# Designs tried in a protein design run: peptides against a protein of PDB entry 4PN1. Part 222

Target 1, 261 residues: chain A of PDB entry 4PN1
Amino acid sequence: KIEMNFLNKPIVPDTTKVISNFLTHYLITEPVEHVEIEAKLGTLIDLETQNRFEFPVMNETILNPEFNLRTRFESDMTASEHKYLNEFLNQAFRDSQKPGRLPFAYKHTKQVDLFYETEDNSRDKIRVSKNQSDNQVLACVKKRRVADLFLYCPNDAFDIRISISDELPVSMPSGNQQPSLTRLKDRVGYVHQEIKIDLTKTTQNDPVYDTTERHELEVEFGNIADLRDRAQKAKDGMEAPLFRRVQLFMDNVRILRREHS

## One batch from the design tools (peptide; made by RFdiffusion4, then SolubleMPNN)

Design b1_p30_4_s3 (from b1_p30_4, 15 letters changed)
Fold by OpenDDE base, seed 4:
Structure b1_p30_4_s3 (fold): chain B 261 residues (1-261), chain A 30 residues (1-30)
Amino acid sequence: as target 1 above (261 residues)
Amino acid sequence: SSKYPWLDELPEEVRKQRILATEDDSVRFA
């Protein structure tokens, strides 16, 4: 008989623990009411060199937020990389439809996000999301970035930012207010085991600046209630359910960041 | 309140060591 280790007990990697603790804080300890938890693929840029930062590590590493590493995170990729990931996910979708597998769900959405300044000139803008086809209001929220956790991934094409955000529902801006920014989003969404994977092409129309296009891949916890329940159990001493969900989430992220053209 | 309140949940010994090395990073916290 084979045992897992000399204790014959599962061992939780530090990565899983750290992320779990990070999430638990904002789910339970200081709960964010309308929490969004997502990982974005991108690049940690060294502010001094403007190149990808080269941390002296050889594997996936959670960066300690207590240190100013003079980095920024760019949540963007090339159109080619984005296309490759789309093709990859399409194949994964097809494969998941086979007998014996858990199927992906698929959704293609096109929306426009209108950003409005707040009356108090806070850094947090009001975002009105509308369906591009019929201009139906999908959401009106004030999104506040609560916390970030960065993973440097030297062996992969992308680094990771895990973000906690509060998407507070707010009243629609006054009819006389003009948006400060408009973003067109073409989003292909895949859902597997309540983990949402979104490929998004964003076209930003700025009244002052040039139109910019971004290609983003996001991985989001699709069932916050379940995650919160797991986090609560973790606080109560039963950590395994949370660790399993975080592991699932991160494994999906790891798969995606390894795929590149 | 700490900029990184979730770090306060770390073991006291680890937390104490990290607090001493904490730098302000407005980029990672909003």
Scores: peptide ipSAE 0.101, ipTM 0.495, DockQ to the pose 0.086; fails the geometry check
Fold by OpenDDE base, seed 2:
Structure b1_p30_4_s3 (fold): chain B 261 residues (1-261), chain A 30 residues (1-30)
Amino acid sequence: as target 1 above (261 residues)
Amino acid sequence: SSKYPWLDELPEEVRKQRILATEDDSVRFA
């Protein structure tokens, strides 16, 4: 007979605990009402070298936000990397359709995001999202970034930023307002066990700068109500459901960040 | 008040080793 350890009990990794605590704070302790929680693949860039930062660690590491490490996070990848991940996810999708598996759902969307300045000239902009095909309004929100958590992943192709955002529904801007920024988004979305994985090509037309195209991969918690419930239970002393959900989320992220063209 | 209030949920040993956040660090918690 084999036991897990000398206590014969499951052990929760520190990464899971830290992330769980981070999420619990913004779900329960200081709750964000219209919360979005996502992880983006990208690169922690050393501001001095402009290369990927080299931390003296050998594995996935959550960076302590209280330390200024002189880094920036670039939530972008090459077209080649993005294509590779798309092919990878397509294969995963196909495999999940087989008997005995939980299937992926797939959706391809094209939208345009129009950004408007607020009346008070606050830093937060109003985003109006429209379907590119019929110009139907999909959403009108004021998005505020609340918090970030950064993971340095030296053994993988990408580092990770986990972000908490508040997406406040707001009324449409007045007809007299012109958008300050327009972004086209071509998104292929995969959903597995209520975890959303999106590959997004974003085209931005800037009047000052050349048109830029970004390639992003994001992983999002698709069921916030369930996550909030789990976080509440964790705060009440039952941590296992939250840990399991965070573990699932992070395992998906870990799979993706290891893949590289 | 801490700019990173959720850190209070971390082990005390970690909290004791914390440093004061700079203005640049505040960007992470807007």
Scores: peptide ipSAE 0.208, ipTM 0.608, DockQ to the pose 0.105
Fold by OpenDDE base, seed 1:
Structure b1_p30_4_s3 (fold): chain B 261 residues (1-261), chain A 30 residues (1-30)
Amino acid sequence: as target 1 above (261 residues)
Amino acid sequence: SSKYPWLDELPEEVRKQRILATEDDSVRFA
């Protein structure tokens, strides 16, 4: 018989603790009302070389946001990498349908996102999302990026950005207003244990990034209410439920960032 | 957490992103 360690108690990795504290801040301490919490796979790019940055660390590392590391995060990947991840997730989906497993849910959606300037000329644009097939409005929101954590992953294909966003529901723009930007989205979504995994192909004329097509993979907490409850319990001294949920989230992220064509 | 006061400050990239159009990515899979 073996024990976990000399205390025979679970030990929480620092990564889990840091992320949990980060989430608790924006869930409880300074609560974001309409919070979205997601991790995107991508690349930390050195602004000088325009290549993936090489940090002097040997494993997954949360970067301290107080330091200007002269990097940018690119949430794009190649079409081949995206295809590989799609195939990988399809297989995972199939395997999860077997007896004794918890099944994935699957959804394929095509939507168009229309971006509008606000009447007050605020920096935050209104995003109207419509179903591409029937033009039904799916959402109308102002999305604000609240905070990021960046994880450098030297042993994996991708680095990670964990983002906190506020998605404020707003009224539809006036009928005479024209969109400033239009994006076509083809999304394949997988849900397992309330963790959402989305593969998204975006077609756009993007003047900022100078790209017409992007391929992204994001992992999102699918049950914010539950997560908020866990965060509250953590603040009240019971951290285990939050740590378990964060660990689950990060393990899924870790699986995905290791996969590439 | 008092252990991580930097959580109260936004990274430069976050500040920059607030100025830019909403960064939203969509994936299409067959």
Scores: peptide ipSAE 0.110, ipTM 0.482, DockQ to the pose 0.042; fails the geometry check
Fold by OpenDDE base, seed 3:
Structure b1_p30_4_s3 (fold): chain B 261 residues (1-261), chain A 30 residues (1-30)
Amino acid sequence: as target 1 above (261 residues)
Amino acid sequence: SSKYPWLDELPEEVRKQRILATEDDSVRFA
């Protein structure tokens, strides 16, 4: 008979523990009401060199936010990388439709985001999202970034930013207000086991600068209520459900960050 | 910390490593 270890019990990686505690804080301890939790693929950039950040580690590492590493995070990739990931996910989608598998759901959306200044000149802008085809309002929110957790991934194509945001539903801006910024979003979304994977092409027109295009991949917890329940159980001493969910989330992220053109 | 309150909720093993890191590295956020 083979056992897992000398205790014959599962061992939870520190990465899972740290992320779980990070999430638990903003789900339970200081709860964000309209919480969005996502991981974006991108690059940690050294502000001094403007190259990818280098740290003396050999594996996936959560960066301690107490240290001033003088970095920025660029949540972007090349069009080629983005296309490759799209093809990769399309194949994963097809494979998941086979008997004996849990299927992906798929959705393609095109929307325009309109950003408006608030009357109080708050740093947080109001975002109105509309469907490009019929101009139907999809959402009107004020998004606030609450916290970030950065993972340096020296062996993978991308580094990771896990973000906690508050997406507060708000009333539509007055009809006389003009948007300060508009963005076109072409989004391909995949959902597997309530984990959302979005590939987004964003086009921004600037009157002064050239049109900019960004290519983003984000992984999001699709069932916040379930995640909050798991986090509460963890606070109550039963950590396994939360650890399992975080592990699933991170495994999906790990698969994606290793893929590139 | 006040800026990163979730750090205080980390498992003991992680907290121990943080203490060691704090003692060894002067490059910190205020």
Scores: peptide ipSAE 0.217, ipTM 0.617, DockQ to the pose 0.102

Design b1_p30_4_s4 (from b1_p30_4, 12 letters changed)
Fold by OpenDDE base, seed 1:
Structure b1_p30_4_s4 (fold): chain B 261 residues (1-261), chain A 30 residues (1-30)
Amino acid sequence: as target 1 above (261 residues)
Amino acid sequence: SSKYPWLDQLPEEVRKKLILATYDPSVSFA
C-alpha cells in the first residue's frame, strides 16, 4: 500500500493558499460587487532592458506586490502561439466529448467594442459591445481594474497576471456621443466546469499608429456566486472548498502556459 | 440568476444563446 505522505492526507500548496487569500480579500473582506476574476497569459517585461524579466527562481512564483520590480505586463502573444493554443483547445474539446468525461462548451463570437468617455472625465470608460453581424447590443459596462497579482513562470512560455475587476452594468451613452476608441474582437470561447477559456484577436485602429492586432488568452472564473460562497466558508474556517476551486483554476492555467508552437 | 453570473450584464436573449453554446469547435485562428 502507498500513502500520500506520513499523515496520509492531502496538503495545500502555498500558491493555492496565497491566491485563495487574494481572492477572499476582494470577494469578502473588501467585496467588489460586480467582480470579474481572470488570468491572462503574457510576459513580464523588465522596464530597463525591455526583455522578459529575469528573477533568481526556478519555478512558478507569485511576485510580492510590495516590491517595485520595475516591470510591465504584456498580454500579447504571437499569431503562431495563438493558433497552436486554439488547436490544442479544439482537441481538448473533442476529447471531453468522450464517455465518462465532462464536456466542454464552445462559442465563437465576433464583436465590436465602442469606448466612450464619461461626463466627469473619469479614467474608466463606458464600453458598449455589439455583435459585428447584426449590430445587436451585447453589453454596456463600466470596467474598473481593482487589483493584479503576477506570477513569474521561468519554465513556461508565458507569465500570468491574475486580475480583479469591477464590471458595472450601465446605461447606454447618449446618441450624440462619439466613441473615443473602437476595437474589433474575434473570440473563441471554451467552458469546462464553469471555468472560461477565451482566445481573442483584437484589432484596433489608431489615428496615430497603424492598425494593430493583439492575440490574447484569458482564463476566468465562470461562477462568481459559487466562488464567493466558497470564500465566505474559508473566512469562517472551512478552507477546503475554496482551495479545491482555486487549484482547478490554476491547473487549467498551468496546462495552457506550458503549451506553445 | 443564470448558472453563469458573469452573463448577468447581457440581454436575456444573448445569455440564452451563450448558455446553449454550440458544440462545433471548427474555428482555428491563422
Scores: peptide ipSAE 0.029, ipTM 0.393, DockQ to the pose 0.018
Fold by OpenDDE base, seed 3:
Structure b1_p30_4_s4 (fold): chain B 261 residues (1-261), chain A 30 residues (1-30)
Amino acid sequence: as target 1 above (261 residues)
Amino acid sequence: SSKYPWLDQLPEEVRKKLILATYDPSVSFA
């Protein structure tokens, strides 16, 4: 008979515990009301060298936010990398439709985001999202970035930023107000086991830098209510459900960050 | 720390060793 270890009990990876504690804080301890939790693929850049950040570690590691490492995170990739990931996810979608698998859901959305300044000139702008096809309003929110957790991934194509955001629904701006910024978004979305994976092409016109295009990949918890329930159970001493959900999320992220053209 | 209370769940001795370097939670990764 084979046992897992000398206690014959499952062991939770330290990464899972750290992320779970991070999430529990903003779900339960100091709860964010309209919370969005997502991981973005990108690159940690050293501000001094403008190259990818280097740290003396050999595998995935969560960076301690108490240290000023003088880095920035670039949530972008090349068009070819983005295309490769799209093809990869399309194949994963097809394979999941086979008998015996849990299927992906798929959605393609084209929207425009209009950003408006607030009367008090607050840092948080109002974002109005509309369908490009019929100009129907999809959302009107003020989004605030609450916290970030960075994973340095020396063995993979991308580093990871896990972000906690607050998306507060707000009233539409006045009809006479003009947007300060407009972004076009072409988004291909995949959902598997309530984990959302989005490939987004963003086009933005800038008076100084002309038209720029960004390619992003995001992984998001699609069921916040369930996640909050799991976090509460963890606070009450039952951590396993939360750990399992975080592990699922991170496994999906780990699959994606290894893929490149 | 005050800004990142969830880090306090790490063992004290581990945390003390780690934060002996450049401690500045206000200017972390952007």
Scores: peptide ipSAE 0.051, ipTM 0.304, DockQ to the pose 0.097; fails the geometry check
Fold by OpenDDE base, seed 5:
Structure b1_p30_4_s4 (fold): chain B 261 residues (1-261), chain A 30 residues (1-30)
Amino acid sequence: as target 1 above (261 residues)
Amino acid sequence: SSKYPWLDQLPEEVRKKLILATYDPSVSFA
């Protein structure tokens, strides 16, 4: 008989614990009501060099937010990288349809996001999302960034930003208001075990600047209620369910950030 | 005190070594 370790008990990676604590805070301790929790693939940029950040570590590392490392996070990738990930996920989707597997769900969405200024000139804009084909309103929210957790991943193609956001449903802007910004989003979404993986191509027209296109990959917790329940259990002393869910999430992120053309 | 309350779950020795700081803005889409 083989045992997993000398205690014959599961061990939780420190990364999982840190992320779990981070999530628990914003799920339970200071709960965000309409919480969105996502990881974006991107690059930590050193503000001094404008190149990818170099930290003296050899593996995935959660950056301590109490230290100013003079970095910014670029949630973008090249079209070729994005295409490769799309192909990779398409293959994963196909493979998951085989007997004995849990299948992916797939959705392709094209939407337009209209951003409106708030009356109080707050930093948070109102986002109206509409289906690009029929202009059906999909959502009207005011998104507030609550917290970020950055992972430096020196061995992988991408670094990671895990973000906690509050997506507050709000009333539609007044009919006389004009959007300050319009973005077209072409999103290919994959869902596996309630983890959402979105490849998004965003096109933005600027009246002053040329049209810009950005490519993003996002991994999101698709069942917040379940996650909140797990976080509550963790606060109550039963951490295993939360750890398992965070581990699943992070494993999916790790798979994706390692992929390169 | 920490800017990030959830860091209070860290060992005291670690917390004492923290230097209050912030990250520069992230570039992302809504």
Scores: peptide ipSAE 0.031, ipTM 0.327, DockQ to the pose 0.100; fails the geometry check
Fold by OpenDDE base, seed 4:
Structure b1_p30_4_s4 (fold): chain B 261 residues (1-261), chain A 30 residues (1-30)
Amino acid sequence: as target 1 above (261 residues)
Amino acid sequence: SSKYPWLDQLPEEVRKKLILATYDPSVSFA
């Protein structure tokens, strides 16, 4: 009989523990009320070289946020990479429809995001999201970035940013206010086991960025209530459910970041 | 107050060695 190890018990990798603790903090300890938790694929760029940062590590590693590494995260990929991932996910979707599998859900949405400045000149803008087809308001939120956790992935095409955000519902801006920014989003969404995978093509006139089109892939926890429950259990000493959910999330992220044309 | 309070869950000895400067979040696409 083969055993897992000399204790014959599962052991949780540090990556899972660190991420779990990170999530637990913003779910339970200092709870974000309207929390969004997502991982974006992108590139950690060295601000000095403007190239991908070369950390002295050989595998996926969580960067210590207590170090100012003079990096930025570019949550973008080429159109070709984005297309490849779309094809990959489409195939995964098809395969999941087979008997004996848990199926993906699929949704294609086109929306326009209108950004408005706040009266207090806060960095956080009000985002009004509308459906492109009928101009119905989908959401009006003030999204605040609460925390980021960066994973450097030297063996993969992409690095990862896990972000905690607070999507605070707010009242619609005054009819006299003009949006400071308009963003068109073409989003293809896949949901598997309540993990959301979104491919988003964004078009905007950005005065700061030369590229009007961005291609993003994000992985999001689709069931925050369940995640919060798991986090609470973890705080109460039962960590396994949270670890399993985080592991599932990260495995999906790992699959995606390895796929490239 | 630490910008990353969840790091306080680390052993104090480890935390003391690791805390150097607060990393500012990168500019988001938002």
Scores: peptide ipSAE 0.021, ipTM 0.261, DockQ to the pose 0.098

Design b1_p30_5_s1
Fold by OpenDDE base, seed 1:
Structure b1_p30_5_s1 (fold): chain B 261 residues (1-261), chain A 30 residues (1-30)
Amino acid sequence: as target 1 above (261 residues)
Amino acid sequence: EEKKRLEELWKERLKEYYEKVDKEWEEMKK
């Protein structure tokens, strides 16, 4: 017989607590009404060197947002890395269909995003997403970035940005408005235990820089209502359900950021 | 036949998820 520790009780890593508190703030304390919570794989770039940022730590570290480290986050990867992750997730999908496992869901979608200026000329644009095949409207939203939390991951291929956004559903733009920007998105989506993983290829035409292609991987909480409920329970003194959900989310992120071609 | 069975299973799981997502989206629009 073995025990977990000298108290024989689960212990929560500090990283889980910090992230949980960050989420609780924007779920409960100062609640974002139409909250989207996602992690993106990318690279923290040192603005001075234009290379990957170097910080004197030896493992996954949440950076303090109060300090300006003169960095930018690039949420992009090579086509080769993107392809490798796609193949990796395809295998994970297949393995999850075996008896005794919880299965992935899978969907491949192609959409066009049309960006419109708001009537009040606000800084936030309206995004209309349509299915490329039948031109049906999938979503019409005004998205605002609320907060970011950066994880520096010196031992892995990618760093992580966890973002809180307000994705407000809005009415369709008037028929007389023309889009200011058009993006084509090819998205492969995987869902496991209500955690959504998206591999996205984005094509954008730029009059100055020609056509550019971006490759992104995003991990998103697929059940915000449940997460908000867990966060409320945490505020009421029962933290375990929130910690478990955050741990699940972060473990999935950790698996993905360690994989590389 | 096994491939077809798995495809139907995948569609079922996908449907269940998106029904939840759609419901949440519609509630957000109200």
Scores: peptide ipSAE 0.014, ipTM 0.352, DockQ to the pose 0.014
Fold by OpenDDE base, seed 4:
Structure b1_p30_5_s1 (fold): chain B 261 residues (1-261), chain A 30 residues (1-30)
Amino acid sequence: as target 1 above (261 residues)
Amino acid sequence: EEKKRLEELWKERLKEYYEKVDKEWEEMKK
């Protein structure tokens, strides 16, 4: 017989615990009502060098938010990298359709995001998302960034930002209001086991600067209610369901951040 | 012709599946 370890019991990686605790805080302890939890692939940039951050660690490391490391996170990648990831996910999608596998779902969406100033002079803007083909309103929300957790990944192509956001549904802006900003999004979405993976090409026209294009990959928890339930159970002493879900999420993130063209 | 028919059926089934999942996903975001 082979045993897992000298206790012959599963052990939870510290990374999973830290992230789980982080999520539990904003799911249960100080709950965000309309919470969005996503991980974005990108690069931690050292503000001093303007290059990728170099920290004296050899593996995936959660950065302590209490320390100012003088970094910024760039949630962008090259078009080539984005294309490669798209092809990679397409193949993963195809493979998942085989018998015995849990299939991906796939959706391609082209949308326009319109940003409006709020009447209460809040720093947060109202985002109206519309389908480009028929102008159907997909969402109208006021999004507030609540917290970030950064993972430095020296062995992988990308670093990770896990973000907690509050996406409050709000009423549509008045018809006389003009958007302060418009963004075109070409999004390819993959869903597997209620984890959403989005490849997004964003085009923004700036009146002063030339059209900028951004290529993003994000991984999102699709079932917040389930996640909240798991977090509550964790607070009540049963942590395994939450740990498993977080591990699944992070494993998907890890797969993606390792891929490069 | 039969192969083509089966391929179309497969595509249709996949489309239905994707639509279902999309709907469920949107519901979960509430």
Scores: peptide ipSAE 0.012, ipTM 0.313, DockQ to the pose 0.012; fails the geometry check
Fold by OpenDDE base, seed 2:
Structure b1_p30_5_s1 (fold): chain B 261 residues (1-261), chain A 30 residues (1-30)
Amino acid sequence: as target 1 above (261 residues)
Amino acid sequence: EEKKRLEELWKERLKEYYEKVDKEWEEMKK
């Protein structure tokens, strides 16, 4: 007979607790109304060396946002890494269709994002998203980045940025306004147990930098209402449901950040 | 050598791009 530990009770890792508390803050304490919560794979770059940040730790660790570590986060990867992850997820998708498994859902979208300046001199831009094929409007929002939480992962191919954003639905810009920026997105989306995994190729034309292509992988909570309910329960003293959901999310992130050719 | 030069150029442009993007995002933060 095997027991979990000397108390024979489950124990929650600190990472799960810290992230859960972070989410609870922006879901319940200072609630973001139209919240988007996602993790991006990328690299923490040391601003002094312009190389990957090196911190005196040997495992996954959450960086304290109160400390300026003189880093920036590159939410990008090589085309080869992106391709590998796509193949990996495709295989995971196929395997999940087998009896006894919970299946992935799959969606491929191509969209164009048009960014407009706001009339109220707000620094926030209005984003109009359209399907590339038929120009159908998918969304019109003002997105505001609320908070970030960074995970340094020295043993893995990627570091992680968890971001809280507010996507406020807004009216379409006036017909006289021209977009200040256009961005093409080719997105392959996978959904498993209401966790969204997106592989995105982004093409942006910039007069200064020419055409730039980015390769991103994002993991997003697909059921915010459920997550908010779990966070409320946690605040009321029942933390287990939130911890379980965050653990699932992070396990998926951990799988992905370890995979490389 | 030309390949290395191009790689360095791309690295520099990429750095500048990310700095610009990061700045824009920082301006959007509350």
Scores: peptide ipSAE 0.000, ipTM 0.184, DockQ to the pose 0.025
Fold by OpenDDE base, seed 3:
Structure b1_p30_5_s1 (fold): chain B 261 residues (1-261), chain A 30 residues (1-30)
Amino acid sequence: as target 1 above (261 residues)
Amino acid sequence: EEKKRLEELWKERLKEYYEKVDKEWEEMKK
């Protein structure tokens, strides 16, 4: 007979607990109505050195948001890294179609994002997303960043930002309004076990911003209702379902941040 | 159409999987 440990009970890593609590807060305690929860791969940059942030830890570490470490997060990677991840995910997709596996779903989208100022002059802009091919409106939302949780990952190619956002559906801007910013997005999306993985190439033609192409990878919880249910159960004393879901999410993130060209 | 079929398939499988995992987890916590 083999036991899990000297108590013969499952144990949950602190990382899973911390993230679970973070999510529970914005799912249940102070609920965000139209919540989006995503992790982006990128780099924590030290504002003083302009190099990757250094912290005296040897593994994946959640940074305490109460401390200002004078960092910024750059959600970008090189074209070669992005290409490699695309190829990696394509192979994972193919492998998942085999008997006995849970299959990936796949979608490729090219869209134009138009950003509009709000009438109330709020900081948040209205984003209208249109399909590049036929100009069909895909979404019209006002996105508000609610909270961030940063993971410093010294052993991996990328650091992680987990973000809680409120994506409020809003009415289309008036026809007389002009966009303040436009961006082109080429997005390849993969879905496995209701976890969404998106590779995005973004091009912006703004006089203030460089016209250079950006490459992003994001991992998103694809079933918020289920996640909210799990979080509620956790509040009611049953934490296992939430921990399992968060672990799945983080394992996918960990796989991706370790892959590089 | 095939995409939809596959999505339904893994949703069903995922449900069964999580039910099993959750049950095992709770049993082990006793």
Scores: peptide ipSAE 0.015, ipTM 0.368, DockQ to the pose 0.018

